# Peptides against a protein of PDB entry 2FGR: the designs that were tried, part 39

Target 1, 331 residues: chain A of PDB entry 2FGR
Amino acid sequence: SSVTLFGIVDTNVAYVNKDAAGDSRYGLGTSGASTSRLGLRGTEDLGGGLKAGFWLEGEIFGDDGNASGFNFKRRSTVSLSGNFGEVRLGRDLVPTSQKLTSYDLFSATGIGPFMGFRNWAAGQGADDNGIRANNLISYYTPNFGGFNAGFGYAFDEKQTIGTADSVGRYIGGYVAYDNGPLSASLGLAQQKTAVGGLATDRDEITLGASYNFGVAKLSGLLQQTKFKRDIGGDIKTNSYMLGASAPVGGVGEVKLQYALYDQKAIDSKAHQITLGYVHNLSKRTALYGNLAFLKNKDASTLGLQAKGVYAGGVQAGESQTGVQVGIRHAF

## One batch from the design tools (peptide; aimed at target 1 T4 R284)

Design b2_p18_3_s2 (made by RFdiffusion4, then SolubleMPNN; from b2_p18_3, 12 letters changed)
Fold by OpenDDE base, seed 2:
Structure b2_p18_3_s2 (fold): chain B 331 residues (1-331), chain A 18 residues (1-18)
Amino acid sequence: as target 1 above (331 residues)
Amino acid sequence: EEEQERLNKELTELLASL
């Protein structure tokens, strides 16, 4: 049996030109290029091609030293793996987010990421962004000539909110083709939650694809999220993303990503464009900069996620500019 | 260049393994 301690400390100076009052915010933020984390993991060879594993991982907040505490809410799994693939028990990324966020060139963090994996409906469940789940069982297949899949189920354990009695139940999965320069995936998920104390189904469908041309990589996402409410009608968002990345001078990477969020319930769109640069000082240490523009139209109030500085919304129809400059260190 | 590409790959693999 082996145990590995690992982590990332990612801290930045961040600025946004508008908050909910129209004022600028600036300060020290976290997780601009990668989510800061501390983890423990290990494996045991059980023989016959079977392995046991564990993974415990929590978020680190370098700006305040984890003033709100430390936990293993990022991942807390035990697993068995072998020729059949991998089974995981415990809180983790749900299979749909684990696969489909891989097409986000900003690694689902900072001010530049695809924001489609979101609680669009003021859902009252703990994980209504569709990213992780408690009480999760996951299965991942091996890769068969490029084809692979993942499936998950999370127990609600009779969690209630208002009149909703199955909050936190998740069922979902993906199918994918990963071969050479090409990756493509389809994900489907349903999560039970509550909105306004009423039972609500969060349905999600996501398509992702990427192609590495050697000199550049292209990546794209298409997503529909629908909160199906018994009263008040459905809250539907169609999200689109297109991104490109390219190596620069052997030590750097430039990234450009556009996203559109068509928020049907408020008949309003938001446009996001982000330019990012990463400069590798070593295998483990990088400098980075992100510049993001978010344009809200009509009733849209989306804000950039400058974690540790400002992650709230803006006034309806307002635009926001964000900057992050930071250091990422992995150990 | 090749060494830096290797380091970048190893970093990417590290980050993917994290």
Scores: peptide ipSAE 0.009, ipTM 0.381, DockQ to the pose 0.045
OpenDDE base, seeds 1, 3, 4, 5: peptide ipSAE 0.009, 0.007, 0.006, 0.009; ipTM 0.375, 0.418, 0.417, 0.432; seeds 1, 3 fail the geometry check

Design b2_p18_3_s3 (made by RFdiffusion4, then SolubleMPNN; from b2_p18_3, 5 letters changed)
Fold by OpenDDE base, seed 5:
Structure b2_p18_3_s3 (fold): chain B 331 residues (1-331), chain A 18 residues (1-18)
Amino acid sequence: as target 1 above (331 residues)
Amino acid sequence: DAAQEALNAALTAAAAAR
């Protein structure tokens, strides 16, 4: 068997001009270009084209040294893989998020990412953002002439919140076409949760596409998230993203991404625009800077995710500017 | 090997997600 220790330490100086009180926040933050992590992974060849695998990965907080502890909540899987594809058992990215977040040019990280994968409804489930699940079984197909798919089911294990008896049940999957410069995907998911102690279905549909022109990459997302509640009506958000990235001078990458979050339950929109730059000092070390602007309209209270400094909301209808400047090191 | 590299590349790209 092989065992590989791996990780990323990504730490930044971050600023946001407004918090929930209207005050500025600044300090040392984490995970601005990539989520800081420590992990162990390995494979075993079982012969006949069959391989066993394991993956254990936790988040690192370089600003406080993991003062709240360390866990393997990023991924804790055992797998079998072969010509049939891969089966995984354990906590992981759900198939829909694993595929559809790949179109986010900010890698779902820092102040610039697509924020559509969110708990829009004050859902009481631990993973109501639709990103990961406990008790997950996943299957990923091989790539067949560009076509690929992934499917997942997570057991609720009779987890209850209020009158909801199936909290944490996930069913979902994607179909994709990945060939040369083109990627396109459709993802569908349903997760059982609770809102206000009542059973709620989190339905998600996501379309993603990207094209690499060599000199630049374009990427887009279209998402609808709907928390279906028996009382008080549906909480629906339509999220849109368009991004471009380009290599700069052989050692840099520039990124520009726009997102729109149309929050139907409050008749309110938020607009996000982010400019990012990554400068590779080596294959393992980079400097980066992100500049993000978030414009809330009407009752919208969205905040930029400056992890370790401020990740809360702002006052309704307020705009927030965020900056991150940091170092990413991979090992 | 190529399928495992493609899977590892896809996993590395997916692991870059939050």
Scores: peptide ipSAE 0.025, ipTM 0.383, DockQ to the pose 0.040
OpenDDE base, seeds 1, 2, 3, 4: peptide ipSAE 0.006, 0.005, 0.000, 0.005; ipTM 0.432, 0.417, 0.424, 0.381

Design b2_p18_3_s4 (made by RFdiffusion4, then SolubleMPNN; from b2_p18_3, 5 letters changed)
Fold by OpenDDE base, seed 1:
Structure b2_p18_3_s4 (fold): chain B 331 residues (1-331), chain A 18 residues (1-18)
Amino acid sequence: as target 1 above (331 residues)
Amino acid sequence: EAAQEALNAALTAAAASL
């Protein structure tokens, strides 16, 4: 058996020009280019083409030294793998988020990422952003001539909130085609939750695609989230993303990404545009900068996710500008 | 050991047929 220790420490200076009061926030933030993490993983060859695996991963907060503690909430899986693919038991990314966030050029972190994987409805479940689940069983196929798939089910274990009795149940999966420069996938998920103490289904459909032209990469996402409430009608958001990235001088990468969040329940849109640059000092160390603009319309109150500095909303119809400049180190 | 490897091979084959 082998055990590998791995991690990322990503810490930045961050600024946002507006918080919920209209005041600026600035300070030391985390996870601007990649989520800071500490992990343990390993594999055991069991013979006959069967392997066992484990993966334990937690988030690191370099600004406060994990003052609230350390846990393995990022991933805590045991696995069997072989020619059939991989079965995982334990908390992980749900299959839909694992695949469809791969089209986000900002790696699902910092002020620039696609924010569609969100709790749009004040859902009372711990994972109502559709990113991870507890009590998860996942299966991932091999790649068959480009075609691949992933499926997952999470047990609710009779978790109740108000009158909702199935909180945390997840069912979902994706189908994909990954061949050379092309990637495309379709994901479907349903999660049981509560809103206002009432049973609610979080339905999600996501289409993603990317193409690598060598000189540049294009990537896109189309997503609908729908919180189907037994009482009070549906809370629907349509999210759209288009991004481009290009290598710069063999030492860096520039990224530009636009997203639109059409929040149907409040008839309000938010527009996000982010410019990012990563400068590789080595294979393991990079400097980075992100500049993001978030324009809320009408009743929209979305905020940029400057983790460790400010990740809250703004006043309705207000625009927010964010900056992050930081160091990422991988080990 | 050999019996366990044979079982693991059988489990892998069974899982690949699903």
Scores: peptide ipSAE 0.027, ipTM 0.435, DockQ to the pose 0.027
OpenDDE base, seeds 2, 3, 4, 5: peptide ipSAE 0.000, 0.000, 0.000, 0.005; ipTM 0.334, 0.302, 0.371, 0.403; seed 2 fails the geometry check

Design b2_p18_4 (made by RFdiffusion4; failed a check: the pose's geometry)
Pose (drawn by RFdiffusion4):
Structure b2_p18_4 (pose): chain A 331 residues (1-331), chain P 18 residues (1-18)
Amino acid sequence: as target 1 above (331 residues)
Amino acid sequence: SWKSLTDAEVDALNAESF
């Protein structure tokens, strides 16, 4: 049995060459290499291989001292685990995002990550990016011979927005194979939401795979996200990503990731290339840099996510360059 | 009992998404 207080402070200077008005922005931001966080967790041995766990974790914003207030929105769970796997109750990453984001070499943070888990259709739900859910129950199997799976159901509790009376419902899961060097997963999920006050399903299918050769790792993601309005119409986005990472000179790591976002509703594509470097001063402390280029075509207005500096959109068809340099410290 | 993170736990933490 044990109890652990932990966290990460990841703060950076960041710059983007354009915002929605076309002006550059620079400043002090956060979470470029790993999401800054503070948390408590524990594991209690109940005997016979059965364990009880808890986990409370919230995001830290070092640039403004969590000016909007601290919370445990990253994870707030209690659980039982054993030879049967693990059951968790509480807000957390839903199983599809927990497993599939592991294929993103930029840890789903900073200006370099895969942007597929986003609210493509301006859905009105609290978590229309498909990342986390309130009122979540999840089951995770053990890994037997490499095979493993996860399932989750989040209750809507009759949350109503317009014609949608089940906003926030999540049903989803994944199947996967993980043997150390090789990992592959298929995730499928549906959320209930509303767009412009009209009931809408958010359907998501995601495939991810990676192989770690030791001298380098190759990783990729494919995703279709479809917001299907009950009365008709849909906003569909296909997202693709391929990346590689390699250790450099003991202590160092280089990462490169290419992504494409095909936004069918506006018949427009955006392409992104991101180069990253991590230099470890210790196991707990790293300096890092990220350089990203995002090219929007046609009506696309996607922007790089320089958290704490600028994470909005850009003018239609514009290219945007971004940089982050910072320090990550885990404790 | 209270404890600090091991190097493996720190690596795992640093690799977490979001």

Design b2_p18_4_s1 (made by RFdiffusion4, then SolubleMPNN; from b2_p18_4, 11 letters changed; failed a check: the pose's geometry)
Amino acid sequence: PLRELTDEELEALLNEPY

Design b2_p18_4_s2 (made by RFdiffusion4, then SolubleMPNN; from b2_p18_4, 11 letters changed; failed a check: the pose's geometry)
Amino acid sequence: AFRELSDEELEALLNEPF

Design b2_p18_4_s3 (made by RFdiffusion4, then SolubleMPNN; from b2_p18_4, 11 letters changed; failed a check: the pose's geometry)
Amino acid sequence: PFRELSDEELEALLAEPY

Design b2_p18_4_s4 (made by RFdiffusion4, then SolubleMPNN; from b2_p18_4, 12 letters changed; failed a check: the pose's geometry)
Amino acid sequence: PFRELSDEELEALLREPY

Design b2_p18_5 (made by RFdiffusion4)
Pose (drawn by RFdiffusion4):
Structure b2_p18_5 (pose): chain A 331 residues (1-331), chain P 18 residues (1-18)
Amino acid sequence: as target 1 above (331 residues)
Amino acid sequence: SALDKFLDLLSSYLESEF
């Protein structure tokens, strides 16, 4: 049995060459290599291989001292685990995002990550990026011979927006194979939401795979996200990502990731290339840099996510360059 | 007693960080 207080402070200077008005922005931001967080967790041995767990974690914003207030929105769970796997109750990453974001070499944070888990259709639900859910129950199997799976159901509790009376419902899961060097997963999910006050399903299918050769690791993601309005119409986006990472000189790591976002509703594509470098001063402390280029075509207005500096869109068809340099400290 | 156990586990963890 144990109890742990933990966290990460990751703060950076960041710059983007353009915002929605075309002006550059620079400043002090956060979470460029890993999401800054504070948390408390524990595991209690109940005997016979059965364990009880808890986990409370919230995001830290070092640039403004959590000016909007601290919360445990990253994870707030209680659980039972054993030879049967693990059951968790509470807000958390849903199983599809928990497993599939592991294929993103930029840890789903900063200006370099895969953008597929986003609210492509301006859905009105609290978590229309498909990442986390309120009122979540999840089951995770053990890994037997490399095979493993996860399932989750989040209750809507009759949250109503317009014609949608089940906003926030999540049903989803994944199957996967993980043997150390090789990992592959297929995730499928549906959320209930509304767009412009009209009931809409958010359907998501995601495939991810990676192989760690030791001298380098190759990783990729494919995703289709479809917001399907009940009365007709859809906003569909296909997202693709391939990346590689390699250790450099003991202590160092280089990462490169290419992504494409095909936004069918506006018949437009965006392409992104990101180079990253991590220099470890210790197991807990790293300096890092990220350089990203995002090219929008046609009506696409996607922007790089320089958290704490600028994470909005850009003018249609514009290219945007971004940089982050910072320090990550885990405790 | 459950509270004492919880605080001792947390204290032991915090002492190990120094």

Design b2_p18_5_s2 (made by RFdiffusion4, then SolubleMPNN; from b2_p18_5, 11 letters changed)
Fold by OpenDDE base, seed 5:
Structure b2_p18_5_s2 (fold): chain B 331 residues (1-331), chain A 18 residues (1-18)
Amino acid sequence: as target 1 above (331 residues)
Amino acid sequence: SELERLLKLLLEELLSQL
C-alpha cells in the first residue's frame, strides 16, 4: 500500500471594483488558478487487477490559515477499481460536475470559471450548485475506444427542509467520447432540494466539448439548469461558454473565456469575459494573472468569485471588474 | 420526471454491465 500526501497552495492579491454597496474590495484571496487543497490518497493492489483506494481532500484557505477549520469536504472516498472501472463510496464531485467542469479552462475556480454550476434559485440544500454530494455512490467505466461514462446516486437519508423530503438525493450521469485531441460529453442530473421550504427538483443538462489543436485548445459548454417548483414556476437558467487557450513561449499559457448566463426567471442576462495568463516557474510553481469582466443586465446581480476578498453579488444591472495576481504552488 | 426516468434507465444499463 502507498500513501501520498499532496496539495496546492494558491494565494493571490485580488481586486473587484464593486461590491453590493458599489464599493471596491481588495486584499489577499485564495484559489485563483487552482483550488488550494490538502489531501491524502493511496492505493492497495489486491491482485488480479483489483485495487483498493482511498482519497481524503480538503480546501485550504491560505489568506486566513483555515480559520473556520479544515475538513475533507472536497473528497472523502474509498474505492475499488479494476478492469470493470471504478466504484467510489463517499463525498465527492458528482459524476456530471466531475466530467463537465473539465471543459472549463479556468478549472472551476477563481474569477474566470464557468459559473453555470450554481444555486440559481436560493435552494436550501447544502450542495445545490450541483458540484458535490454527500452519501454518494459513483461508478466510472473504463475508456472503451474513446467511449466512457459515469453514474452517481446520493442518498438523502431522509433529510427534510420545511415540507420538502428527500433533500440531497442526487441521481446523475454522463456519457462521453475522449479520444486524442477530442473530448465531448453529455451530462444529466437531478437533485432534490427545497426553495422557500417547498420541495424542488434541480434538473441539469450539460453538453461539453473540447478540441486540442496543439497550438491552441478550444472548449465549450451548453447548460440548462431548472429549479422546478410546484408553486411560483420554474427558475431556469441557460448558460453558454466558449473558451480558447494557447501555450506561450514554452513556459506560459494564455486563456480567454466568454460565458453568457440567461436567467429566465428574471428575464436578465449576464456576460462574463476573462483573460488569464499562467507563467510556469517550474513543474510545481506558477505565477498567474486573471482579468475578468462581468456585465449584468436588467435584474441580474451576479458577482465574480474572488474567494477570500469578495464573492457576493452586485447591484442589479451593475458591471464588475475583477483582477487576481497570485502564486500557485503544488506539492 | 422524464429526467428521473432516463437516469434510472441509465443506471440500470450501467448496472447490467457490472
Scores: peptide ipSAE 0.007, ipTM 0.369, DockQ to the pose 0.015
OpenDDE base, seeds 1, 2, 3, 4: peptide ipSAE 0.007, 0.007, 0.006, 0.000; ipTM 0.439, 0.427, 0.415, 0.282

Design b2_p18_5_s4 (made by RFdiffusion4, then SolubleMPNN; from b2_p18_5, 13 letters changed)
Fold by OpenDDE base, seed 3:
Structure b2_p18_5_s4 (fold): chain B 331 residues (1-331), chain A 18 residues (1-18)
Amino acid sequence: as target 1 above (331 residues)
Amino acid sequence: SRAARLEALLAESLASQK
């Protein structure tokens, strides 16, 4: 058997020109290029092509030394894998987010990521962003000539909020084609949650695709998220992303990504554009910089996620500029 | 790629065999 200790410490200096009061924020932030983490993982070969595995991973906050504590909320799984694929038991990325966030050139991290995987409706569930789930069973197929899939179910365990039952239930999955330079995926998910103490379904459909031309990669996402409320109508957001990345001089990578968030319930759009650069000092250490612009229209109040500095919203119709410059070290 | 780089970094982490 094996046990691997692994992690990333990613810390940055970050700036945003506007918070909810219209004031600038700056300081030391975390997770600008990759989410800072500490983890343990291992495998045991059981023979006959069967393996047991475990994975325990928590987020690290380098700016305050994990003042709020440490947990394994990123992933806490036990698994069996083999020629049949992989079955996982425990908290993890839900299959839809695991696959579809792979098309985000900013890896769902820092001020540049696709923000479609979000709690758009003030859902009261712990994971109403559609990223992870408690009490999750997941299955991932092998890759068969490019075709692959993943499925997941999370138990609600009769969790209630207000009059809502079944809170935290997840059902979802994706189908994908991954072959050479091409990747394409379709994901569907539903979560049970509550909004204002009332039962709400969070439905999500996401289409992703990427193509690697060698000299550059193109990537795209199309997503609809719909919080179906019994009272007050549905809260629907259509999110779009298009990005490009290219290697630079054998030691760097430049990334440019645009996203549009069409928030139907408030008839308001937000536009995000991000330029990123990563410079590899070694295999383990990189410098990076991100520059992001978020333009809110009308009633939109979205904010860039400068984790550790400011991740809140802005005033309605206000634009926000964000900068991160940092160091990422993997061990 | 971005994903491949992250995977490579994770693969090169400290390991103990049992």
Scores: peptide ipSAE 0.018, ipTM 0.457, DockQ to the pose 0.048
OpenDDE base, seeds 1, 2, 4, 5: peptide ipSAE 0.016, 0.016, 0.006, 0.018; ipTM 0.486, 0.467, 0.399, 0.427; seed 5 fails the geometry check

Design b2_p18_6 (made by RFdiffusion4)
Pose (drawn by RFdiffusion4):
Structure b2_p18_6 (pose): chain A 331 residues (1-331), chain P 18 residues (1-18)
Amino acid sequence: as target 1 above (331 residues)
Amino acid sequence: LSRYLDLLRDDLENEAAS
C-alpha cells in the first residue's frame, strides 16, 4: 500500500507568427512537453491480489497561477483492481482516448500533437473533443499474451440541450495488442451531443500502431470522426498522422510528426509538420523545444495549440508557424 | 488516517532521497 503526491510543472516561452487577425503573438505558456498537473493517488492492498485505488489530478497553469481555479478535471477516480483487470468510477480519460493518444509522440500536448481528438463540429457538450467524460465507468482487462481491451460507459444523466436529452453519454472501447516493442489498437466510440441545439451523434473510429526498434520508434494514427445530426447532415473529418522518434546521445530525443486533417464539411485539408527535441537534465527535469508548421488550404482555419499564448484559429487558408521552448519538471 | 499519512511521509522521504 502507498499514497503519492505528484505533479509536473511544464512552462515555456512560445511564439506563433499569426493569430485570427494575422498578427504574431508571443508569451509565457505551459505544457509543451507534458501537461502540467498536480495529483494525489494511492493503492491499497486488500489481500488476495485485490487492490483499491484512488486518483485525483488537475491541470496546472504556471503562467497565471491557475487563475481560474484549481480542479481535478484530469482524473478523479476510485477503483478496484485484481487478476480480473480494473474497474474505475469517475471522471477520466475515456478508454478510446486513453489508449489511442499513446501513439502521439508529442504526448497529446503542445503545438506538435495529433489534433484528431477535437470538437470538429462545435458540439455543445462538455467533452466534444472525445478525450474525457464526466460520470464514467470503465473496465480494463489484463494483458494476456499481448491482448488487452478497455470499455467505458458514461451516463448522460438527462443533460438536455435543445432536442438532445442525453448530452454527454459515452459508449466506447478498444481492442489492442501490446508486447513491448509492438503496439496496435482499434478504438470505437459514440457520444451524444447537440450542434446548434439539434441532437447529434459523435461517432469516432481510431486505429493506432507503433513499433519501437530501440534506435528509433515509428508511430501512427488514423481516425474518422463524424458528427451526425439526427434530422440529417454530418460534419466528417478524417485525420492521419505518422511520426518517428529517436534517442540522440543519451539524454536527448528527437521527434518528427506529420499530420493531415481532411475536413469534409468545408472540403478543406490542413497539413502539419512538427519537429521536437527533448534534453534530459535528469529523469525528472528536461529542457525542450518544439517547432511546428501548419498549412491550411481553402476554408481551413486550424491553429497551433500554444497553450497559454495563443490557441485560436487563423485566417482561412493561412499557414502558421509556431515555436515553444521550455522546461518540464516532474515531482 | 494516521497510517495513510505515514505512507505519504515515507513516500516523500524516499523521493527526496533519490

Design b2_p18_6_s1 (made by RFdiffusion4, then SolubleMPNN; from b2_p18_6, 11 letters changed)
Fold by OpenDDE base, seed 3:
Structure b2_p18_6_s1 (fold): chain B 331 residues (1-331), chain A 18 residues (1-18)
Amino acid sequence: as target 1 above (331 residues)
Amino acid sequence: SDRLLELLEEELKKAAAE
């Protein structure tokens, strides 16, 4: 049996030039390059190729010392693994997000990430961004000549919001091919939620691919999210991402990523472009900088996610520029 | 690109209905 304590403390100085009132915000933010976290994990060899595992992980907020408390909402799983793959029980990334966010060159963190995994419809469920789920059972296959898959189901436990039942139910999965420099995946998911107290299905389809050329990596995502409502019509968003990264001088990495969010329900688009740089001071410590530009068109009000400083929206049709400069330390 | 996503959705819905 083994137990490992691990974590990341990532804190930055962040700036955005516009909030909802059109004013700038700046201060100390968190999780600009990687999500700050504290975790415990371990495995037990049960013999015959079978292993038991546990994973407990919570988010750390370095700017306020976790003033709101600490929990294991990032992951709280027990698992069995072996030649058959891995079965996990407990709150975790849902299989679709776990796989498809891997194509985001900004690792779903900071002001630069792909923002497609989002609550686009003011869904009232706790995890309507499609990233994690409570009461989750997940299964991940081994890699068979490049082919792999993951599946998940989350129990709703008869949770209700308004007249909506089955809130929090998730079903989804992905198929993938991962071989050498190539990765490609297709993910499908449905989550039961509520909007305005009425039953709503959050349907998600995502395609991802990347190729590592050694000197550079290219990555892309195509996603459609639909909040399907019986009354009021569907809230549909098509999201697109294309990114490139390259090593710099053996100790650094530069990233450039573009995303387009076509918000059909409001007939409005948003464009995001982010330049990032990570400089490794050691194996455990890095400096980083992110520069992001978000252009909202028409009725779009999207904001960059400068966690700890400002993560709200902007006025309709306004552009927002964000900067993060910080330190990441892993232990 | 929007049409491609729509087509993909349609095909997946058909496959799920079979």
Scores: peptide ipSAE 0.011, ipTM 0.457, DockQ to the pose 0.010
OpenDDE base, seeds 1, 2, 4, 5: peptide ipSAE 0.005, 0.010, 0.007, 0.006; ipTM 0.389, 0.442, 0.404, 0.401

Design b2_p18_6_s2 (made by RFdiffusion4, then SolubleMPNN; from b2_p18_6, 13 letters changed)
Fold by OpenDDE base, seed 2:
Structure b2_p18_6_s2 (fold): chain B 331 residues (1-331), chain A 18 residues (1-18)
Amino acid sequence: as target 1 above (331 residues)
Amino acid sequence: DARLAELLAEAAARAAAE
């Protein structure tokens, strides 16, 4: 068997011009270009094309040295893989998020990412953002002429919140076509949760596509999330993203991404525009800068996710500007 | 099986209604 230690340390100076009180926040933040992490992984060849694998990965917080502790909540899987694809057991990205976040040019990280994978309804489940699940079984197909798929089921293990008796149950999957410059995917998921102590289904549909023109890449996402509540009506959000990236001078990458979050339950929209630049000093080390603008309309209170500095909301209808400048190092 | 079919049917119905 082989064991590989790996990680990323990504730390930044971050600024946002408004918090929930209307005050500016600034300081040292984490995970502006890539989520900081420490991991162990390995594989064993079992013969006949069958492999066993493990993956243990936790988040690193470089600003405070993991003052709240370290865990493997990013991924803690054992797997079997072969000609049939890969089966994974354990906490991981759910198949829908694993595939559909790949179209986010900001890699679901920092102040620039697509924020559609969110708990839109004050869901009381641990993973009501639709990103990861506990007690997950997942299966990923091989790539067949571009076509691939992933499926997942997470056990609720009779977790209860209020009157909800199936909290944390996930079922979902995606179908995709990945061939050369083109990628396209459709993802569907349902997660059982609670809102206000009442059983709620979080339904998600996501369409993603990207095309690499060589000189630039275009990427897009269309998503609907719906928290189906027995009382108080559904909480629906339609999220849209369009982004472009281009290489600069062989060592840099520029990114521009727009997102719209149409929050139907409050009849309010938020607009996000982010400009990012990454400068590769080496294969392992990069400098980066992100500039993000978030415009909330009406009752919208969304905030940019300057992790380690400020990730809260703003006052209703307020706009927020965020900046991150940092170092990413991979090992 | 029935629940996945229901999810797919509901997703298809939503995609057809927009």
Scores: peptide ipSAE 0.000, ipTM 0.394, DockQ to the pose 0.012
OpenDDE base, seeds 1, 3, 4, 5: peptide ipSAE 0.006, 0.000, 0.000, 0.007; ipTM 0.349, 0.299, 0.353, 0.348; seeds 1, 5 fail the geometry check

